# Ledger of designs, part 39: peptides against a protein of PDB entry 4X86

Target 1, 56 residues: chain A of PDB entry 4X86
Amino acid sequence: EGPQLLLSEAVSRAAKAAGARPLTSPESLSRDLEAPEVQESYRQQLRSDIQKRLQE

## One batch from the design tools (peptide; made by RFdiffusion4, then SolubleMPNN)

Design b2_p18_8_s4 (from b2_p18_8, 10 letters changed)
Fold by OpenDDE base, seed 1:
Order: sequence, then structure tokens, then C-alpha cells
Structure b2_p18_8_s4 (fold): chain B 56 residues (1-56), chain A 18 residues (1-18)
Amino acid sequence: as target 1 above (56 residues)
Amino acid sequence: LSPEIQAFIDAILKAHYE
């Protein structure tokens, strides 16, 4: 339950929107971003941020 | 996002993008 957007997907979308030129492969980027502990931290933060916005 | 996650993302972006 809650947000399920992967950090790697969020970064990829943001980089594309900004027109950033990648220096490495998408797979290399994913290896750095998709560690389970990193994704869980991101999910928790994303959920917290959304909840805070809803309570403003 | 928290500063912790933001700093992590920043470091990764610096390594992988111009």
C-alpha cells in the first residue's frame, strides 16, 4: 500500500524532462538506484511527503 | 524529499549525467 514509484523511474523521468545527457548506461544507473534499502527509504520519504502535503 | 535522499540523488546524477 502507498506509493510504488521506483526511485530509478523517478530519476529517469526527471532526467529526460530536463534534457540531461547520460554518461553511462541505464543499467549502470539502475544498479546504483535500485538497492532494496535505498528504494525503501525513498518509498517512506515519498509517502511521508505526500501525507504532509495532504495535511497542509 | 529529505536532505538525505536528495543528497544521494544528487551524487548519483553527478556520476551518471553531464
Scores: peptide ipSAE 0.435, ipTM 0.818, DockQ to the pose 0.503
Fold by OpenDDE base, seed 3:
Structure b2_p18_8_s4 (fold): chain B 56 residues (1-56), chain A 18 residues (1-18)
Amino acid sequence: as target 1 above (56 residues)
Amino acid sequence: LSPEIQAFIDAILKAHYE
């Protein structure tokens, strides 16, 4: 329950928006960003941020 | 984002982008 946005997806979008040129494949980047503990922390942060924004 | 997640992202970006 809550926001279901992958960290790897968010990073890829941010890198694209910044115009950064990748040195590796998207798959290689995704593998490094798929650590479960990091994803869960990111989910919690994202949920908290959304809740704060909705309460403003 | 928390500083620890930001640091993690920075490290990965440094390895995969110019």
Scores: peptide ipSAE 0.436, ipTM 0.821, DockQ to the pose 0.443
Fold by OpenDDE base, seed 4:
Structure b2_p18_8_s4 (fold): chain B 56 residues (1-56), chain A 18 residues (1-18)
Amino acid sequence: as target 1 above (56 residues)
Amino acid sequence: LSPEIQAFIDAILKAHYE
C-alpha cells in the first residue's frame, strides 16, 4: 500500500533531464538505486512528503 | 526529500555520473 514509485525511475529521469554523463552502466546504477534498503527509505519519504503536501 | 534520502542519492550519483 502507498506510493510505489522507484527511486531508480526518479533518478534516471532527473539525470536524463540534466544531461548528466554516466560513468557506469545503467545496470550498475540500477543495482545501487534499487537496493531494498534504499528503495524502502525512499518509499517512506515519498509517502510522508505526499501526505504532508495534501495536509497543507 | 529529507536530507537522509538526498544523501543516498548524492552518493550514488557521485559514483555513477561525471
Scores: peptide ipSAE 0.437, ipTM 0.818, DockQ to the pose 0.504
Fold by OpenDDE base, seed 5:
Structure b2_p18_8_s4 (fold): chain B 56 residues (1-56), chain A 18 residues (1-18)
Amino acid sequence: as target 1 above (56 residues)
Amino acid sequence: LSPEIQAFIDAILKAHYE
């Protein structure tokens, strides 16, 4: 239960929104962003941030 | 986002984007 947005998906969306030009393939970027421990930390932080916003 | 996650993202973006 909680946010399921992958870090790789979030980065891709943010880069597109910012108009950033990629130097590498999407697959290469995704590979670097797929560390399980990093994804879990991201999920926890995302959940915490959402909860903080709701409690403001 | 925490500084730890933000720093990680920044490093990856620097490597993959102009």
Scores: peptide ipSAE 0.435, ipTM 0.819, DockQ to the pose 0.466

## One batch from the design tools (peptide; made by RFdiffusion4, then SolubleMPNN)

Design b2_p19_1_s1
Fold by OpenDDE base, seed 2:
Structure b2_p19_1_s1 (fold): chain B 56 residues (1-56), chain A 19 residues (1-19)
Amino acid sequence: as target 1 above (56 residues)
Amino acid sequence: SVEEQVEAYARQLLDAYLA
């Protein structure tokens, strides 16, 4: 697998690319996404999903 | 690339967050 990104970084990049804007603010979204429990959940799911896609 | 996959997934998560 390739480089790992923090969820906040990944979402920020995706949001910029898609032109998406949070209802509150980018800072608020980033704060939510920087929570350790959120990051851990994302990491686990991301790893699983990527592995599945590579095996398809 | 893996990065593109991550960004695609993050975009989906973002959409869900904003929904």
Scores: peptide ipSAE 0.029, ipTM 0.457, DockQ to the pose 0.577
Fold by OpenDDE base, seed 3:
Structure b2_p19_1_s1 (fold): chain B 56 residues (1-56), chain A 19 residues (1-19)
Amino acid sequence: as target 1 above (56 residues)
Amino acid sequence: SVEEQVEAYARQLLDAYLA
């Protein structure tokens, strides 16, 4: 439990865990992921997916 | 946990992005 991560931070952690690097620079990826519309879409989808899993 | 779920979902998105 705790505060929900931003998409950019979540992806960064996932990348470190997997030892993966984006096709473009990390800065470019972060810039794209930090766009307000992208973050909002992610938040909505994440909420929806979590709710679905809770119903299983 | 919520954090674990967020990271799992982000990992899926990352995989799709790198594909």
Scores: peptide ipSAE 0.026, ipTM 0.451, DockQ to the pose 0.537
Fold by OpenDDE base, seed 4:
Structure b2_p19_1_s1 (fold): chain B 56 residues (1-56), chain A 19 residues (1-19)
Amino acid sequence: as target 1 above (56 residues)
Amino acid sequence: SVEEQVEAYARQLLDAYLA
């Protein structure tokens, strides 16, 4: 299963937390990050990374 | 926390995207 947070939302939160704006338009960035193949890759890597951190 | 881990990873992805 793993976390269900969307990559686009995660990036938005990260940008907000850093007080930074993407060099590309926010709309274009969100569109790219919401692509299904990108989201799936993120989901898998996120799950893997979290598991690794929990094992440290 | 999980939230912090997600945001940290997202920040890395953002940096890679802008690079």
Scores: peptide ipSAE 0.028, ipTM 0.466, DockQ to the pose 0.572
Fold by OpenDDE base, seed 5:
Structure b2_p19_1_s1 (fold): chain B 56 residues (1-56), chain A 19 residues (1-19)
Amino acid sequence: as target 1 above (56 residues)
Amino acid sequence: SVEEQVEAYARQLLDAYLA
């Protein structure tokens, strides 16, 4: 039951926090961000960024 | 924290998407 770091969820929270409204509906944006290739790229980048910070 | 980093990155991606 570890935390799930989905890009769509992270972007949704960020949008709410910033009071930002996308040109498309939030649902459409979430759908785009839920694409497997997008999620995988995000996972890889997140892992890379965390590793970089750990090495600083 | 990791959570803050994730949110910051998400904001960057959101900005790029809206640009």
Scores: peptide ipSAE 0.027, ipTM 0.452, DockQ to the pose 0.643

Design b2_p19_1_s2
Fold by OpenDDE base, seed 3:
Structure b2_p19_1_s2 (fold): chain B 56 residues (1-56), chain A 19 residues (1-19)
Amino acid sequence: as target 1 above (56 residues)
Amino acid sequence: SVEQQVEEEARRVLQAYLA
């Protein structure tokens, strides 16, 4: 449980902050980043990383 | 201290929320 953050959204925010544009179309990139297996892996990593920081 | 207790409680709540 807990808050869910989309990998696609995270990448989009990072790219915008850096003033970078993907070499591939935004639609194609979003499709890849929104794949269920990719999103699930990101969710697990994010949760783990945040929990580690909270333990500090 | 009170501050320490609040911080520890907040940490536990956040960990549970993210789990």
Scores: peptide ipSAE 0.024, ipTM 0.426, DockQ to the pose 0.032
Fold by OpenDDE base, seed 1:
Structure b2_p19_1_s2 (fold): chain B 56 residues (1-56), chain A 19 residues (1-19)
Amino acid sequence: as target 1 above (56 residues)
Amino acid sequence: SVEQQVEEEARRVLQAYLA
């Protein structure tokens, strides 16, 4: 549960902040990163990492 | 301290929110 944070959005923000451009088209990359299984894996990792930080 | 108690409570709420 909790907030829904998109992997594609995170990657996009990071790339923009770094001034970097993906080697593949941004649309194709976003499509791949938005795949349900990829997004779910990221969500679980993010949740776990945040929970670990909160326990510090 | 009161500050520590508030921090601990906030941590619990956030953990529950992410669960």
Scores: peptide ipSAE 0.023, ipTM 0.432, DockQ to the pose 0.032
Fold by OpenDDE base, seed 2:
Structure b2_p19_1_s2 (fold): chain B 56 residues (1-56), chain A 19 residues (1-19)
Amino acid sequence: as target 1 above (56 residues)
Amino acid sequence: SVEQQVEEEARRVLQAYLA
């Protein structure tokens, strides 16, 4: 199955941890990050990164 | 070594996460 964390949620958490606020509304940012093509790219990258960690 | 054991365990956890 692989990682299931949504990009929108990951970015939201990261922004909160960094104390950063987007220039656009959080809702607009979330909408953009929830786009299927964006989420798919993130999923692939995340999977790749984890696989690299396994090889280290 | 203890270090090797920790590394192997971490690898197993990550592998399970990918599964």
Scores: peptide ipSAE 0.025, ipTM 0.429, DockQ to the pose 0.037
Fold by OpenDDE base, seed 5:
Structure b2_p19_1_s2 (fold): chain B 56 residues (1-56), chain A 19 residues (1-19)
Amino acid sequence: as target 1 above (56 residues)
Amino acid sequence: SVEQQVEEEARRVLQAYLA
């Protein structure tokens, strides 16, 4: 229901902020990261990680 | 913010792949 925070967008922003240049083209990387199963796995992991940090 | 947390997490993931 909330805003869609895509893994591909997050990685793109992180790479830009860090000045990192992936070996693969940004477009190819984004395409792979936009796969629904990858996004869902990331969402679950992110939620879990945030919850763990909140409990620390 | 949640957005900042996502970006920070993504940066850590990216660093792991670059290492």
Scores: peptide ipSAE 0.026, ipTM 0.474, DockQ to the pose 0.458

Design b2_p19_1_s3
Fold by OpenDDE base, seed 2:
Structure b2_p19_1_s3 (fold): chain B 56 residues (1-56), chain A 19 residues (1-19)
Amino acid sequence: as target 1 above (56 residues)
Amino acid sequence: SVEEAVEEYARRVLEAYLA
């Protein structure tokens, strides 16, 4: 449903923008965030967040 | 926007991995 947005990519971009270095390294962080269950949770939360914003 | 929502969520996740 709609374009697939990857959390791993989003967080990587956020880290770069903030000049932040995750404690577990960017590579390990990306690996964690690529897990299917994590991506699914992200998708659900994002959907909820967007819907909430539309209601405001 | 969708992009803003993505960035906001991503930032929250990122912060959990920072000191």
Scores: peptide ipSAE 0.492, ipTM 0.859, DockQ to the pose 0.599
Fold by OpenDDE base, seed 1:
Structure b2_p19_1_s3 (fold): chain B 56 residues (1-56), chain A 19 residues (1-19)
Amino acid sequence: as target 1 above (56 residues)
Amino acid sequence: SVEEAVEEYARRVLEAYLA
């Protein structure tokens, strides 16, 4: 198990904060990032990143 | 923090789409 945060939401927030406009449009980008396999990869990487930070 | 970790990962993903 691990944190259940949405990558699509996180990237949308990042894009807004940076005033960035994805080449595929924000909506298409969000759709791509909502794919189950992408979300799972995000969850695993996030967990790993957090663990590394805790060990620093 | 967890929030910072999320933001950093999200930024990396976003940058990949902007590259």
Scores: peptide ipSAE 0.489, ipTM 0.859, DockQ to the pose 0.592
Fold by OpenDDE base, seed 4:
Structure b2_p19_1_s3 (fold): chain B 56 residues (1-56), chain A 19 residues (1-19)
Amino acid sequence: as target 1 above (56 residues)
Amino acid sequence: SVEEAVEEYARRVLEAYLA
């Protein structure tokens, strides 16, 4: 229901910021992370993480 | 913040793909 933030985009940004290169190519990693089930798991975990932060 | 939560989760995922 909230903003649709893409995990693949977030990970790509993190990699660039850290100057890190995944064992798999960035393109392959991003492709894997764009899978619907992975994105849904991310959405659920993100929601949970935010709720935990609000409880602190 | 939401931004911080996104960054931290993304970092965790990234670390799993690093040696």
Scores: peptide ipSAE 0.489, ipTM 0.857, DockQ to the pose 0.590
Fold by OpenDDE base, seed 3:
Structure b2_p19_1_s3 (fold): chain B 56 residues (1-56), chain A 19 residues (1-19)
Amino acid sequence: as target 1 above (56 residues)
Amino acid sequence: SVEEAVEEYARRVLEAYLA
């Protein structure tokens, strides 16, 4: 797991670990999550989450 | 950790799509 992990890849791993099935097909979900704006939101939120944890 | 943060965010996103 590297610092450049895509949201789509992270969600796929989470789904496998939980044995979960999305409402849409895995392919459709991946397509949605690979959108540039979605990936950017992920990057920003992840950075924020990490910073908050460091301040606790 | 970074890994934990990734997993937690991914789980939250996944839950929005779950049946």
Scores: peptide ipSAE 0.487, ipTM 0.858, DockQ to the pose 0.621

Design b2_p19_1_s4
Fold by OpenDDE base, seed 3:
Structure b2_p19_1_s4 (fold): chain B 56 residues (1-56), chain A 19 residues (1-19)
Amino acid sequence: as target 1 above (56 residues)
Amino acid sequence: SVEEQVEQYARAVLDAYLA
């Protein structure tokens, strides 16, 4: 029900904010980052890191 | 917000990979 927080979208926004360009095309990077296994790994790591920081 | 946290984390990850 809530908004989808995709890694590809987050990285895209971060890259734009930083004015960074990947070695490959942005489209290729987005395609790689949209892989389900990559997204799931990111979600798990993000949650873990945030939780750890909140407990510090 | 959660969205902001995700973006900030992604930015940190991106910076680490590009640095």
Scores: peptide ipSAE 0.023, ipTM 0.448, DockQ to the pose 0.433
Fold by OpenDDE base, seed 5:
Structure b2_p19_1_s4 (fold): chain B 56 residues (1-56), chain A 19 residues (1-19)
Amino acid sequence: as target 1 above (56 residues)
Amino acid sequence: SVEEQVEQYARAVLDAYLA
């Protein structure tokens, strides 16, 4: 239901907004963040954080 | 907004990655 933002995409946006550059390369960082287990952990944490905010 | 929260979280993850 609707597009889901990947962690790699979110981090890329944040890095650009902050003017930050990864120590290795944007591509290397994106590759690490695109790992299925990392993306799943992000999804779970994001859901948890949103739920916590809704409970406040 | 949810979008802002996602970006803020992503920034925190980035900071931890580079630390």
Scores: peptide ipSAE 0.023, ipTM 0.437, DockQ to the pose 0.631
Fold by OpenDDE base, seed 4:
Structure b2_p19_1_s4 (fold): chain B 56 residues (1-56), chain A 19 residues (1-19)
Amino acid sequence: as target 1 above (56 residues)
Amino acid sequence: SVEEQVEQYARAVLDAYLA
C-alpha cells in the first residue's frame, strides 16, 4: 500500500502553502508531474521517506 | 502529521524542479 496522493496535487498544496508560483506555467508543470512514470517514482519515494521519518 | 510530511516532500520536489 502506501500513500496514494497524486504528485501534482501534493505540489499544488506545497505551492499554495508557501505562496509560491512556478517559473513555468502551472499547466506545464502539472502536465510534467502527471506523467505516469513520474507519479510512480514519487509514490515509491514518498512511501519510503515517510516510513523513514516515522522511524526516526 | 503525514499530511505535513507530504507537503514538505512536495515542496522539495518543487524546488528541485525549479532549480
Scores: peptide ipSAE 0.025, ipTM 0.449, DockQ to the pose 0.569
Fold by OpenDDE base, seed 2:
Structure b2_p19_1_s4 (fold): chain B 56 residues (1-56), chain A 19 residues (1-19)
Amino acid sequence: as target 1 above (56 residues)
Amino acid sequence: SVEEQVEQYARAVLDAYLA
């Protein structure tokens, strides 16, 4: 249930909302975050964390 | 919302990345 966001997209939105700027560039950060293994690890952790929050 | 939770988590990830 709920939207399934790519890590790169989620971080970009969060960065904009927070007024944060990557030290290198948004493009470099996005490139790193678009790696499949990074996205998968994020998905797993996000799922776990959301489930924990729902149980609180 | 779930979207807000995702954004909050992503912000934490970003902070860790920049730390």
Scores: peptide ipSAE 0.025, ipTM 0.440, DockQ to the pose 0.632

Design b2_p19_2_s1 (from b2_p19_2, 12 letters changed)
Fold by OpenDDE base, seed 4:
Structure b2_p19_2_s1 (fold): chain B 56 residues (1-56), chain A 19 residues (1-19)
Amino acid sequence: as target 1 above (56 residues)
Amino acid sequence: SAAAERQAQLQELQDLLQQ
């Protein structure tokens, strides 16, 4: 199945929470963050981070 | 055992994050 957890979504939420606006186009940023290799790296890191927190 | 259950929970998390 397709990506369930998107880095682009996480970044968007973080930016909103911080009241920050990217200097680049939001569409361009999303496109970069949704690239398959970036998404895979994020998924792996997210899995690892959550596992670490659950083990602590 | 509690340890086995914890391990199963971690495995379930991995399954949920599969893409």
Scores: peptide ipSAE 0.054, ipTM 0.640, DockQ to the pose 0.053
Fold by OpenDDE base, seed 2:
Structure b2_p19_2_s1 (fold): chain B 56 residues (1-56), chain A 19 residues (1-19)
Amino acid sequence: as target 1 above (56 residues)
Amino acid sequence: SAAAERQAQLQELQDLLQQ
């Protein structure tokens, strides 16, 4: 529902911004980060972190 | 109240992030 907040995309953007390169290919990294359990953990963390920031 | 509005905003954010 609505735009998805994918960890794979977030990590890709952050890596480019930082000039960091993974040891594995970007495709392999994205595949790992797009796993449902990983995405769910990220979603929960993101929700928590944003709520904390907004309450500060 | 301002507090109630803030809480509503936080709840809306939670709803948007529910995916």
Scores: peptide ipSAE 0.058, ipTM 0.635, DockQ to the pose 0.053
Fold by OpenDDE base, seed 1:
Structure b2_p19_2_s1 (fold): chain B 56 residues (1-56), chain A 19 residues (1-19)
Amino acid sequence: as target 1 above (56 residues)
Amino acid sequence: SAAAERQAQLQELQDLLQQ
């Protein structure tokens, strides 16, 4: 259970909100961002950031 | 206690992000 927190989705949403268009195709970018090592780094950072907020 | 509840919430967050 629980949400799937994908860096690719986060970046996609941010890019859309900012009107940014990457030079790399969205599909290729998503593939890179969904790589296990990249996703793990993002998950760890996200956990850290949220934990900091919860500890405030 | 409030402190215990906060710690439980932190642990639950870790569990949710474990993927």
Scores: peptide ipSAE 0.060, ipTM 0.643, DockQ to the pose 0.056
Fold by OpenDDE base, seed 3:
Structure b2_p19_2_s1 (fold): chain B 56 residues (1-56), chain A 19 residues (1-19)
Amino acid sequence: as target 1 above (56 residues)
Amino acid sequence: SAAAERQAQLQELQDLLQQ
C-alpha cells in the first residue's frame, strides 16, 4: 500500500544515471541492500531527512 | 490550527514510509 521507497531501487537508479556498474554482481548487491536491517536504516534516515525538510 | 495541520501532514508522511 502506497509508494515503496527501497534503497535497492534508489541505488539502481543512481547507478544507471551515472553510468556506473557495481564491482559485485547486481544480484549480490540487491541482496545486501534488501536486507531487513539495511532497509530499516534507510527508511529511518529517509523519514528523518524528509521531516527536517518539511520543518524548514 | 496551523500546528495541528502540520502534525497531520507529518503523520501522513510517516504512514507512507511504513512499508
Scores: peptide ipSAE 0.055, ipTM 0.634, DockQ to the pose 0.058

Design b2_p19_2_s2 (from b2_p19_2, 12 letters changed)
Fold by OpenDDE base, seed 4:
Structure b2_p19_2_s2 (fold): chain B 56 residues (1-56), chain A 19 residues (1-19)
Amino acid sequence: as target 1 above (56 residues)
Amino acid sequence: SAAARRQAELQELQDLLQQ
């Protein structure tokens, strides 16, 4: 229901911020990063990282 | 309490990350 926090979007934003162009095509990279297992790992890591920051 | 607010914030984050 709620907003999706995608690793693919995070990577895209990071690349833009760094002025970097990936060697892999953006479409192929996004496809790989949007795979369910990758997205799940990212979600868990993101939750953990945010929780740690709030508890510091 | 501050502790209660922190817990509520953590719960909100969990809800946002639910996908």
Scores: peptide ipSAE 0.068, ipTM 0.660, DockQ to the pose 0.055
Fold by OpenDDE base, seed 2:
Structure b2_p19_2_s2 (fold): chain B 56 residues (1-56), chain A 19 residues (1-19)
Amino acid sequence: as target 1 above (56 residues)
Amino acid sequence: SAAARRQAELQELQDLLQQ
């Protein structure tokens, strides 16, 4: 329950916002970024970053 | 207290990130 914070979605949004075009297809990139270990690493980093910002 | 509210906010974020 609650919002999902997927790295694949975050990267897609960032790329669009920056006008960047990856060399790999969006599908291939999403597949790599949706791997459980990659998503977990992103979640941990995101949690850390948010906590640091809130403690500033 | 203000400290308690901040702790609750941090905990809420942790809960949201549990996925």
Scores: peptide ipSAE 0.068, ipTM 0.656, DockQ to the pose 0.056
Fold by OpenDDE base, seed 1:
Structure b2_p19_2_s2 (fold): chain B 56 residues (1-56), chain A 19 residues (1-19)
Amino acid sequence: as target 1 above (56 residues)
Amino acid sequence: SAAARRQAELQELQDLLQQ
């Protein structure tokens, strides 16, 4: 709801929606997804995707 | 203009993503 757009949150939502059960610990997965480099890559991808959609 | 509004929206989204 807030301005923070976490990849970990997005993945959690997607997993729940799909009924997916990851083999790795959810805590470990979240930790990896919240790493600064991973989060930055996701942010850039999200920005790029939004820009592409708006330019269509 | 429509183009100006679109550009403003793009910038706003970029600002939002600047975390």
Scores: peptide ipSAE 0.067, ipTM 0.664, DockQ to the pose 0.057
Fold by OpenDDE base, seed 3:
Structure b2_p19_2_s2 (fold): chain B 56 residues (1-56), chain A 19 residues (1-19)
Amino acid sequence: as target 1 above (56 residues)
Amino acid sequence: SAAARRQAELQELQDLLQQ
């Protein structure tokens, strides 16, 4: 259903921006972070955070 | 304004989360 925000992608981008490297391979990390329950939790948290920012 | 652009960006993110 159109574009989606992935926790795995967010973590990857954050690490890159910080000049940090994951201790595990990018593939393994992405696999774990793309688990449906993990992704859903992230989506809910991100939605909440964005809503809070919109209320400022 | 810069504030309006920021608001639009946040709204875009909200739209992406409507999944």
Scores: peptide ipSAE 0.065, ipTM 0.637, DockQ to the pose 0.113

Design b2_p19_2_s3 (from b2_p19_2, 13 letters changed)
Fold by OpenDDE base, seed 2:
Structure b2_p19_2_s3 (fold): chain B 56 residues (1-56), chain A 19 residues (1-19)
Amino acid sequence: as target 1 above (56 residues)
Amino acid sequence: SAAAARQAQLQELQDLLQQ
């Protein structure tokens, strides 16, 4: 349940729910999503989105 | 106040996501 799982799990869950199949391997996708700059961007976006919803 | 409680909730969320 580490921070590295946040974006990767979200993407995997979304792809599965949509019935989408990636063109790249799951390992390659996870590696890209675990990059610190990508992870930080997601965390910031998630925080922003949740804050906006809570303020509605 | 209710407003203060809401602000505290938002701050708590920020603290939890600060990882």
Scores: peptide ipSAE 0.056, ipTM 0.646, DockQ to the pose 0.053
Fold by OpenDDE base, seed 1:
Structure b2_p19_2_s3 (fold): chain B 56 residues (1-56), chain A 19 residues (1-19)
Amino acid sequence: as target 1 above (56 residues)
Amino acid sequence: SAAAARQAQLQELQDLLQQ
């Protein structure tokens, strides 16, 4: 459990569930997704989205 | 109350996702 498992893990799970194969290597994609600014943006979005659902 | 419970849930979520 940790910040690095947020967006990268979510994307990996989604791709697997959809049977999709990235055009780029998994390592390259993970590296991009683990960038601090990208990771923080995802964390904030995730929190916001869940909060919106709880307010429905 | 329902309103209080919802507010508590929202706060708990913020705490859990904070890092």
Scores: peptide ipSAE 0.061, ipTM 0.657, DockQ to the pose 0.051
Fold by OpenDDE base, seed 5:
Structure b2_p19_2_s3 (fold): chain B 56 residues (1-56), chain A 19 residues (1-19)
Amino acid sequence: as target 1 above (56 residues)
Amino acid sequence: SAAAARQAQLQELQDLLQQ
């Protein structure tokens, strides 16, 4: 439900913005970051962080 | 109130991030 908020996509965007390149292939990194447990942790952290900002 | 508005914002965020 709603737009997908993928850690793999976020990391890719952040890497491009920072001019950083991972030592491993982008495909391998994305595969690891798309693991369900990793994605769920990211979603929870993102929600928590944004909620904290709203409370500031 | 400001508190009520904040609570509404938190709920909306939870809805948006629901996956």
Scores: peptide ipSAE 0.073, ipTM 0.667, DockQ to the pose 0.053
Fold by OpenDDE base, seed 3:
Structure b2_p19_2_s3 (fold): chain B 56 residues (1-56), chain A 19 residues (1-19)
Amino acid sequence: as target 1 above (56 residues)
Amino acid sequence: SAAAARQAQLQELQDLLQQ
């Protein structure tokens, strides 16, 4: 439910959609995704996107 | 109404995404 979980889910979905496979370990990727500024940016973007979709 | 329902959903999602 938190930003980290939301971001992790989004990254996984994006990778599948693009047919891309990460070259780094899951642990290394997680460390990058755990950065507070990254999590906050994604949370804000997700909120904005959902708001736009529901208001259409 | 449908408009009211969508507004309620919007608010709920905003609440869930709050840090």
Scores: peptide ipSAE 0.071, ipTM 0.676, DockQ to the pose 0.053

